# Designs tried in a protein design run: peptides against a protein of PDB entry 7UQJ. Part 318

Target 1, 160 residues: chain A of PDB entry 7UQJ
Amino acid sequence: PELYQNFNITPPRGVLFHGPPGTGKTLMARALAASCSSDERKITFFMRKGADILSKWVGEAERQLRLLFEEAKKHQPSIIFFDEIDGLAPVRSSKQEQIHASIVSTLLALMDGMDNRGQVIVIGATNRPDAVDPALRRPGRFDREFYFPLPDVKARFKIL

## One batch from the design tools (peptide; made by RFdiffusion4, then SolubleMPNN)

Design b2_p28_1_s3 (from b2_p28_1, 11 letters changed)
Fold by OpenDDE base, seed 2:
Structure b2_p28_1_s3 (fold): chain B 160 residues (1-160), chain C 160 residues (1-160), chain D 160 residues (1-160), chain A 28 residues (1-28)
Amino acid sequence: as target 1 above (160 residues)
Amino acid sequence: as target 1 above (160 residues)
Amino acid sequence: as target 1 above (160 residues)
Amino acid sequence: PFPVQVLEPHPELRKEFEELEKRLREEY
């Protein structure tokens, strides 16, 4: 939030980090949150995993999302990071349509309900940006996308 | 140190991070040091800039390198990070050969003198791996190289 | 550029990123440029290192700065990122005064010559904000400063 | 004295690095 205020950036309501697994998406989100925090101005970093939200009962998943956004709003400036957001908000055409549709609609409503002045930034991370519901990738939601390429590690990590 | 212990990997004596400027090489080295630290085992992170070591008198640069490696050895597990190591150890064929040759030879000796059991990892960062003395890139020194590509943000950075 | 237009805020001509080395200043500047780019509005990101500009002949350094600002103006909206700007514009009281004074004066004139309507943002990164000429840190130049603390895990992520 | 930074552990960053390295191992 303040990073963006300080840069006079209209904070995107959402930023989508996408790229192959292991490209440092989550590390970057954390590093951004850390770098934006000063001794005087603490950014509150909320992290959730998409699958962990989805593993709850539908009504509980919606409630958890609402609570998360309310807490993030109370602790402004704040960052909400959804790791593996494709697990939470798969494309609506996926065979588990009804359960996902409710969660996606709630997330859309929460992102749309954030005033442009909100000091809450939402970061989604995914390995499959095309598996994320296109409704989330529209202006005023995850309108900014960052591709994290594989670090071309020509090094033989004999990572045994 | 613990990163490599946790992976059951014999820690490389040296790791070369290379890639375009601002790819997060230094951030990654710091994040690695932070991630490897536990409440029980604090990793000591030593940072030096290659040019800052070179700007000292030749004999003082060598002394500073020796002291750095001794301190890193005392504070095991430790990481020595050389930012812009191409500034410290340019290719021996560069026109300032004599001053650089002494510093490079000292760094080589210090890296060779680290037992494989040493909980000291040396990370060099450079934008130009080919500008680093090939003697440093040999097995038992900077034997692992990591390419940090530009985050190919499909946001069209025409990085000119 | 748009970012500041959307806020009806006069864009700062310059933003100074400062903090310990390896806090991700350059990475953040890239991420910001990325975040500010849309499919419709490409931000052109120009990166230069302060020392690399200074290592050229004095008259060539000035010419390179002028060309950089002209290119940035042609490719609006644009970001000029000076990494290690303390290397380009050290405090005038440093013993290499005459060479630095010309480059600093040219940079000052270029920043002052940017109309408030300019879609060119200048980002300077330094590890030593106090080593940057105070004339650059005045209103209408680098008038906004961002401290990048170490990703000290003391960024109290109240990860709730 | 060298600027010694004792970096505190970020346990979640550790897991991510572990997963990152595991994935880098699986690809290479």
Scores: peptide ipSAE 0.000, ipTM 0.202, DockQ to the pose 0.037; fails the geometry check
Fold by OpenDDE base, seed 3:
Structure b2_p28_1_s3 (fold): chain B 160 residues (1-160), chain C 160 residues (1-160), chain D 160 residues (1-160), chain A 28 residues (1-28)
Amino acid sequence: as target 1 above (160 residues)
Amino acid sequence: as target 1 above (160 residues)
Amino acid sequence: as target 1 above (160 residues)
Amino acid sequence: PFPVQVLEPHPELRKEFEELEKRLREEY
């Protein structure tokens, strides 16, 4: 797809941004959306918060996820950004979080159902990568990870 | 090159970072804390989320705010960062959010009670500046604002 | 409290500070320059005014920009601050400002030509973000924005 | 484990932030 011709980036289906809170995960995701929107190619950016999908869309969360992916597909090229994805897609082995197993399964199915030629990028952001279902971190899903380290490690670099 | 050693910029008591979600407000606050930390002069960074102060500290939120400011004062130089401050300090006129009027009043009193010579900076971050109590935006409180615009054009880059 | 000592945040190549006049854009850029200069780590701050580059360096502006970036690269770590960057880098579609198209193109090339490992930050400040060439707001250039809202909130601090 | 591309935030604004932080330290 033409976005990737300019960028020589093999389109990840999904990108996991992880690292401590306030390390710029959401900024980078918006950043990426903005990058891809030239005057010739507007990218549609869809932002959702994981906890909001759980709390505001109780009983409709799966339908809303499907609608989100369909809307993103209609508005290609598009980015779907899930902020706090550990709130949406907790570890399936968590007994307390099994209430979300259907939402996680729907998200997995939607990510797996994306054609490799689709101009839809899914970005998940979490402060707890180990709290994200390992199934989401498999090939064809969130198959790229970007660690956002604490500023401690990073700001020191440019003052050297 | 004008090597400006030591701009005696009277440190703001309070800085409001506002703008759309994921514009790097929290990142900037963290970056402000890190670069303030040399080997000779460590800055103490205190991070709190406005919604967490309301939800986790129900009935103790005022005491926890007081303890936070006292701890910040003990560990000078220090930064107190309130992420999602619109969740902590809603507009006083909001009938639904009047449950927080005491917390807002406590935060106002703590900000007003900071001596001009205290090495404690308070940074508030919000996605909704109009949802922040105008009293917090008065002199001696969050008397500096920084809007973080959408990276519509800017953030395109790091995927290249 | 999560005491975050030493936040090392590496953000984008260029930062655009925008907002009404007197909102502390230049103050923040200055505050950014001296804060990086500890006794162990001096940061070199280069300040230029956009209108001055156009008016004082007529016919040499491109060479002076190149020299500025080379000098900043030699004196790493360094900040290049362009105050009133809308005077340097007007919208290319402005017929009256097409005289500056070469200067803008040189600035774009210099920002694009910075290595990802270079310890040179470029800050642009403007009162008119919409008067800044959208090409400068693209990835690898001014790829962060900070809006500085009216001093109704900010000016309240320096008077104490 | 996919290669975690550390999106090293551009080494540049690290320094703007480190400069903001150090001045806030020196001014205090």
Scores: peptide ipSAE 0.014, ipTM 0.362, DockQ to the pose 0.034; fails the geometry check
Fold by OpenDDE base, seed 4:
Structure b2_p28_1_s3 (fold): chain B 160 residues (1-160), chain C 160 residues (1-160), chain D 160 residues (1-160), chain A 28 residues (1-28)
Amino acid sequence: as target 1 above (160 residues)
Amino acid sequence: as target 1 above (160 residues)
Amino acid sequence: as target 1 above (160 residues)
Amino acid sequence: PFPVQVLEPHPELRKEFEELEKRLREEY
């Protein structure tokens, strides 16, 4: 909170953590969730796996997303962390379009419906940033991307 | 790698993890180190306590820092983690200036002397970021700061 | 809290977190403190370093321990986290027995004197479980031990 | 109950950390 206030940086509505498996995306999201909670400001961290939202709840995925965002808004300041977000919002390839399109559209609408004054940050983590629907990577959604490369040590120094 | 090339952001040579005690700074540093190691690329993780460098090595602290950075460079890719770095480089208060100034100057020179081509991360962890000499917090040194607040209660239960 | 009630498991009076430095013992203790507090039940988290109790409070260490346990009992439900507990209660080696024996005896008495009805959990963290006095590792004290290994790259993937 | 899966550190990473910790102790 204070860091974003001091730098006059509008808090991103969404942050995409991308990079190979095991690069610490989830850990960093947890650390950021930790990092946003002070003694005075309790941050609620919600974690979901993208594939879990799809696999457990065919047809309920949209409702579960709505409930998740409502709960996050009720418990603001909040962080919603989507692990494996590419499992939730795969790039629209022609044959599975209808079910994925509806979930993606719901997530887009939920991210767009977050007023800039809401203290809800959405963090997506993926191993495949190009497998995430480009509509999610637009301004006002996951507009900040952080690459977490495999350790070529040079590469991770560049992430910090 | 590519993301930092695109933003023209010079990879930080140093990262400051700050926040209350037990917010997971050391865990995150180790977790970054572990995430930074692949089967093909082993990352060497050096860990030192700032106070240990001062207390165990009165007068040798500078030499020990030089040796640490040399070893880290030899064993690159590597991470140097300074736990409690505020103990190593306290803010220059008037009365103990010479010994602390020399250690700080050596650390500054070592961080400045790390060629951008070196695969050596320096992570400092502190509970008191304002107790770290501001010279260490400049670009090309600990130019990135990650706050690790106390996780609020509600947030972590949903992670577990 | 609920987890221990549901399993009819008497909440351990003490939990020993052991493992290499920076394996997240302190983070986990805070996460457990976090994990035990609800909106209705705020858990008070007390954190002390074992070495600080000895070094800052020569001759007062016992009184400071008593005060800490009294404060924890007043603010129950509470967690007392001893970071570096091996610094507080080193294994009895013959030559330094008197000062350490008194502090250990006081800590033992305080842990034994916690009625099973008190919502006070004591968490000790150490890098050296074998450096902790075996008397502290007995039933009714630190009777549960949790090993915190370095998260392997493979390990983090399995935690996700 | 959190299965604290004792995630055994990769035997190699553990060995490197132990060797590094050992070297770091031997140099201290």
Scores: peptide ipSAE 0.000, ipTM 0.262, DockQ to the pose 0.067

Design b2_p28_1_s3 (from b2_p28_1, 11 letters changed)
Fold by OpenDDE base, seed 5:
Structure b2_p28_1_s3 (fold): chain B 160 residues (1-160), chain C 160 residues (1-160), chain D 160 residues (1-160), chain A 28 residues (1-28)
Amino acid sequence: as target 1 above (160 residues)
Amino acid sequence: as target 1 above (160 residues)
Amino acid sequence: as target 1 above (160 residues)
Amino acid sequence: PFPVQVLEPHPELRKEFEELEKRLREEY
C-alpha cells in the first residue's frame, strides 16, 4: 500500500493476480483485504469465482455483477476478488461471442464506472492471464498485473 | 514424506484440506511438496482440478485417474493434489448417481489400492468438506482433514 | 496498495506477520513484493533473517541494519522483510540486555527515521509475536499485525 | 503426460515448513 502512495501512481482500478495454480493468489487477495482492514476501517472483502458468475443466466450474471459492485460501493472501503477471472471473461471465441461479450461488457462498464475516488479495488486472479479478455487488461481496468511464481528457488523473484 | 517416516505415523493415504476459499489450501499443498523436496529427493507434484477430471467422458475420467495414480507411483515420492475435490466426488444425489458413483468408486479403489509403503500422498482441497462423499473421508482415504481458517480479519493484515 | 491510497491511512512503517510456522508468512511477503512489482516498477525486496543479523557482532549487526535500510532507500520502492524478527528483537531479558537493547534501538531508530514518504515497507515475520519487543509493535513501527492462522492443525496435518 | 512439477524447495519455505513440521510434531 505504502509503496503505491509514494509512487503517485494512479491507483489501478483493478489488479490481475496471475501465475501457476496454488501460488497463493487467493490467499494473497484475502491477506491484502485483511491487511487493509483496521479496527477503525474495516475493508469489506467480496469474493466471487468467475465460473460461479458465468454459471448463472446471462442477464442474472450481469445483475449479480452490478449488485456486487453496488454492494462493494455501499460497503466501501472494499475489495472485490474474482477468483478464476478467466472463467468470467474468457478471450472471445467465435461461437459464444454474445454471452461472453455481455458479461465482459458489464464488467468493463463497472470497472470503467468506478470513480477513481472510490474505495473499491477489484482483484482478478487467474492461472491463465492470456485467457483473460485483453480489454480487461487495459489501463483503468486490470492495469496492474502480479505474477505469482511457483515457490521454486529458480523462480526469479526479482523481488530480491 | 520425511515427516511421516520420522513420526512412525501410518502415512495417511489422503488428506483433506478444507476451509473458506482463498485460505491457501492449494498454496499449502504446493509449499508442502516444495518443502518435502530436496536436491537429493525431489517430490513430484501432480495437480488436478476435480471439475477437470469430471469434464472428461466417464470412462476417460476413470482412465485419467488410474493413469494419474500410476504416474504418481512411478514418480514416487509424489503428491497428488486434487483441487476442488468436491467437484470430483460430490455427495451422491439420486439423479447423477451412476456417473459420479463410478468416478468416486475409482478414486476409492485407487486410494484403497495404495500400498501404505508407497510414497504417494493424496491431498484433496475443498471449500465444502460436507460436499465430499463421506466414503472418501473414511480411514485409509482422506482420513485426515485440515481446516484452513480465514486469515482472521482482526489480524490487521494492513498490507493493502 | 491502492486501498491505502484511497484511505489516507498513514502508511505503516512496519507490518508484523505473525502466526504459526509454515502459515506462509515468508511466502506472503514475497508474493506481496512480487505483486507490487511490475515491469515498469520493480520493487526491490530485501530479505533478512533475524537470527542471521543477530549472529553478527553487535556493532556489525547495527551496521548491517543501517546498510540494509540505506540500500532499501537507495533501491526504493523496496520491501525489507525480516523473517524470524523475534530473533532480531527478542523481549528484553536481564542477562543480554545491552546487546539486544542496541540492536532493537537501532531498528527502532531506523523505523522511526523512515520518512513516511519513503517507499520502503518493513515486514517482520514471527511465530511468536509476544517474543517481539513491544516497542517495535507501537504506532509508527510494526503498527500493523497480521495473524496467519494455522490451517487448524486439529484437522489432521498428517500430510507431512 | 500429466503436468509433473518437481517443486524445488524454496529454502525459506522449507524452513517454515520444517518449523511447521516441528510444531506439528510437538502438538501431536
Scores: peptide ipSAE 0.000, ipTM 0.348, DockQ to the pose 0.036; fails the geometry check

Design b2_p28_1_s4 (from b2_p28_1, 12 letters changed)
Fold by OpenDDE base, seed 5:
Structure b2_p28_1_s4 (fold): chain B 160 residues (1-160), chain C 160 residues (1-160), chain D 160 residues (1-160), chain A 28 residues (1-28)
Amino acid sequence: as target 1 above (160 residues)
Amino acid sequence: as target 1 above (160 residues)
Amino acid sequence: as target 1 above (160 residues)
Amino acid sequence: ELPKQVLEPHPELREEFRELEERLRKEY
């Protein structure tokens, strides 16, 4: 909080990690949570898979998102990590518009409703950033995107 | 290969990475492939998800495994990484025994049929090592297991 | 570089990888360098062992450090990886103070002298972070530290 | 031993993750 006040930088509500599978997106989110945790200030790390929110909570996905954000707020400072967020908020293709629209709308409202005073950061990970609803990629939501490249197997380690 | 020859260590045919989701199992496998690649000796990295082998290749999963191992042998030295291998070879529950038994049997035969002279390493990643068929965890298969713990919440990952 | 310029954030000059031996500090540094290398932008990876800089370059360690940093700057973007950096910059114990003080001083000066515009990152790996001179662990030097916890299984992955 | 990787971001990502960490640390 104090450091953001000094730099006039709006704290990121949401960060999108994108890149090929197995580039360390989830590990990085965990490592960030661990890094930001001190003995005095532990960060609570919540992890959900986008597909699990849709498939395990058929008809309750919105309620589960609300409960997740409430729990994250209760345990602030906290990170909510959505693994495979493209599974939670896919770009609207014509045939499944209503259910996905409601979940996306709920996630948007939850991200927008995070008071900037809340110590809750949302990290979304995807292998398909273009499959994430563009509304989630706007300022105040997932407004920062981090590309996780493949470790180039061809990378010239000139081990000198 | 040369390193294994010098230490009388039989190269592991298979290695099981196990631990909680997002502990970097897949990233580690990629990093291993990248680290083993030199300008003179590139390692080919094959990645398959266990669930994808079952779901995308209904009725062809065995053929796809054979093709994958043939391609890996053709491009040796190579690493075959199975992400979520518990999805490929779940412990036999009564109702799905035949299809899973055939895929497991094929994977076992492919791992057993890797001539110890072949520069093909198989890495399996799982969040549930006890959900992996014990036959895969025997010597000459996934005979080495590596636990990927959660990053300690006390570990200051200052990700710079 | 561009992102650091926009936010007045001093780029990390140095990162300390610490943790037990065989925890893959070297592998991660390699995987990072590999990940950083694209088809358009290859990162040059320099690797030196701290003990090798002291033992192979008796009386020339400072010159070799300067040459290493010059070469890294010439081949930027680049990563300099010091494996076993506690061997290069041990905490001052009374009997070897002068030689170690000079090498540490040279490394400090080289890290401090990296213009923030230089695309040279220094990664130090140690099994003993408390054996690294605290002067190296200050902001603008190895100001970020990453803990590599023990793999629960002692199985030597010989990275081929 | 498999390295328990502490992820540092890619140096390009290190900027981004430094910003993210500084952002995360500044939010906290």
Scores: peptide ipSAE 0.019, ipTM 0.397, DockQ to the pose 0.041; fails the geometry check
Fold by OpenDDE base, seed 1:
Structure b2_p28_1_s4 (fold): chain B 160 residues (1-160), chain C 160 residues (1-160), chain D 160 residues (1-160), chain A 28 residues (1-28)
Amino acid sequence: as target 1 above (160 residues)
Amino acid sequence: as target 1 above (160 residues)
Amino acid sequence: as target 1 above (160 residues)
Amino acid sequence: ELPKQVLEPHPELREEFRELEERLRKEY
C-alpha cells in the first residue's frame, strides 16, 4: 500500500494475480489484506472461488455477486478476492455463452459501479489470464496485473 | 536420510499441508522443492490438482496416478505435490463411493509401495483435512501435517 | 497498495514482519514486491539477511548498509528487505555492545533519513521481535508490525 | 521481466523449510 501512496498512483479498482498454480496468489491476497488492516482500520477480506459461484449458485450467481459487492461496500475498507477467477468469467465459448455472458456482464457492471472513493478492492487470481474475459482486464476493472512466476530454483540461488 | 538416521526418526513418506484457502500451501511446496534443489541435486517437482485427476482421467485416474509415481521415481530426487487432495480422496460419500474408493486405494497402495530408500516425497494440500480419507493420514502415508493458518489478520491489522 | 491510497493512510517507512520460523515473512515480502511491480513501474527488491551483513562485512557493515540504502534510493520505487533482522539489530547485550550498537545506530539513522516522499520501503523480518532493538520499532522506522502466526505449532512438530 | 519471484520460503517457514529442506536434503 505504502508504495502506491508514495508513487501517486491511482489505485486500480481491480488487481489480477496471474501465474502458475501454487505461486502464492491467494496467500498474497490474504497477506495484502492483512497488511492493509490496522487496529484503527480493519479491512474485511471476502474470499470466493470463481468455480464455487458458478457451481453452488446456478441461476443465482448474479445475485450472489451483487450481494458480495454490497456486503463489501457495507464493510469498507474491504477486499473481494476471487480465487480461480477464470472459473467465474471464462473467455466466451460458444456452448455455454448465455450463463457465462450474464455473469461476466454482472461482474463488469459491479466493478464499473464501484465509486473511485470506495474502499473496496477486487483481487482476481488465475493460472490462465488468457482464459479471463479481456473485458475484465480493461481500465477501471482488473487494470493491474501481477505475474507470480514459479520459484525458479536457479533464480533463487542468484537472488540469495 | 542423515538427520532421520541420526535421530532415529522414520522419514515421512507424505506430508499433509492443511489450512484455509490461500494460506500458501502450494507456494510452500514449490518453495521447498526450489530450496532443496542445488546445482548438484535438482529436485523434480510434480504438481497435480486432486480434482483434475478425477475430472480429466475418468476411468484412467488409477493409471495416471501410477504413471505419476513411476515418473517421480525415475526423476529422483522428486516431490509429488497434490493440490486440493480432498478433491482426489474425499471422505467416502455414498453416491460416488466406488470410483473414489478405487482411486483412494490406488493412492494408498502407491504411498505404501514407496521404498524408504526412494527419494520421493508426497505433499498433499487441502483446505479441509477432515474431508481427506483418514486412511491417507496414517503412518507411512501423510503421517505429518502442517496447519497453515491465516496470517494473523489482527496482527497484520496492527501495522496498517 | 491500492487499499492505502483509497484509505488515505500514510505509508510507514518500515514494516516489521514478525512471527515464529515457519510462518512466511520473506515469501510475503517478495510476493509484495512483485505484487507492487507493474510493466510501467518496476519495483526493485533488495534482500539481505541480517546475519549476513554482520558476518560477511565485519567492520564494513555500516558502509554496506549505507550503500544498500543509496542503491535503493537510486532504484526507486524499491523495497529493502532485511530477513532475520534480529541478527543485524539485536537488543543491546553487554558482551557485543559496541559493534551492534554502531550498526543499530546506522540503521536508525538511515531509516530516519528516508524522506517520506521517498519511494523506498524497508521490510524487516524476524522470528523474535523482542530481540530487535525497540528503537527500530518506533514511529518513522518499523512503525508497522505484522505477526505471522505459526501454522499450528503442533502441526509443525508433526511434520518435523 | 519481473524478477522471477524466488519464493523464498517464508522466513518463518524458512526454518520449517530449512528444517524440512535439511530433512528433504537428508532424505535425498
Scores: peptide ipSAE 0.000, ipTM 0.364, DockQ to the pose 0.034; fails the geometry check
Fold by OpenDDE base, seed 3:
Structure b2_p28_1_s4 (fold): chain B 160 residues (1-160), chain C 160 residues (1-160), chain D 160 residues (1-160), chain A 28 residues (1-28)
Amino acid sequence: as target 1 above (160 residues)
Amino acid sequence: as target 1 above (160 residues)
Amino acid sequence: as target 1 above (160 residues)
Amino acid sequence: ELPKQVLEPHPELREEFRELEERLRKEY
């Protein structure tokens, strides 16, 4: 009896797509958005780049994050895709990145403040999961991680 | 014996992958690199991000481009992939972009200076082909363009 | 104003994941199923291997496909993932493949018979899209294709 | 309700990509 796995997957409030650059993380996120959008249910896809939130919105990044989450909630069901989330939420260890610490704290609060009933999925993509603040990787945030391996690594997994 | 049909298609010196972000441009470039690499012929894949060449190498971007093309030639057959090439080579129309103009001029010269015998393919990816300097889209440069449509656009094209 | 693209994409009945072996097609399909399942909406994930449908169900493959689609419809929203779908639906060119032709015809009929309102998504994965019957790649069937490139197998990544 | 949108290479682009992939496989 081939096990129909009912993936009782509690919708991750956040999903971390991690793996080497150009392994299809962004393509997957779009594919997910597209795959989640029926004629009866249009999914709204919001894309932001982590570094762009910091560089373009210096001093307003927290406000832009709030507006993004509000807009996503208004247009639910929604996917928020953060490309290069390690650029938005670097590990809090550097003393020089007070701006990053406030943005991370805002993102944490926004993810924690999402009602479990909200049809808003947050996808973070990174090439360096270790560069993402571990606080973002906790339950109720980016608590699911998908590794996008290089095809070499997967070619090895089919040979075993 | 899989028939190596020598399609005498002069490898495009440059290919522009354009389409909405996360349509698989980078993924395709990497696919091409891997699909083209045999045990007998390893393709060297060089990836650079257009914005990173500008931001990380302020005042040395031209030198870094030269080194990239030299290294690609040294390790031929090679693919140079520029992700977000519109960030490297914006349309020359803005007065504030003297630095961009010099980098574009260097990239143009490097692409024009590639001998037709070099096994170096340059792939540029952009979300905005109209933001790429039209000089880069001329014959002998990014003279081939591949549109990476959103899955939506294809659903519409198959309804017609 | 950053364009919130409402992806008005009619959910494809079928999606073809194609690309070299081990590019993560199966991982992607599972990630899709996982990302798409909310607390309020559990997605049922059905996985079948194309070659296994032929080899394990000789003379009953059509019945097993019907049962699979019925079960997927019963447990909607559902994803049916066919790994190695080229093993199920080879190009009809060989006289010895009358069994394959009937299975392909059944799969075509099942995909065509899905109401556009059914929350059943059929993902096919193949390493050889050209080995998949073109009839499966028509509108209303596997009318969407993701290329899963090998980013890494033989490209010398100079991360320099 | 997750409708399956795949970023296809356009069918025309698939042929071009296949041709490009075949070319690249043949050249390399």
Scores: peptide ipSAE 0.000, ipTM 0.349, DockQ to the pose 0.035; fails the geometry check

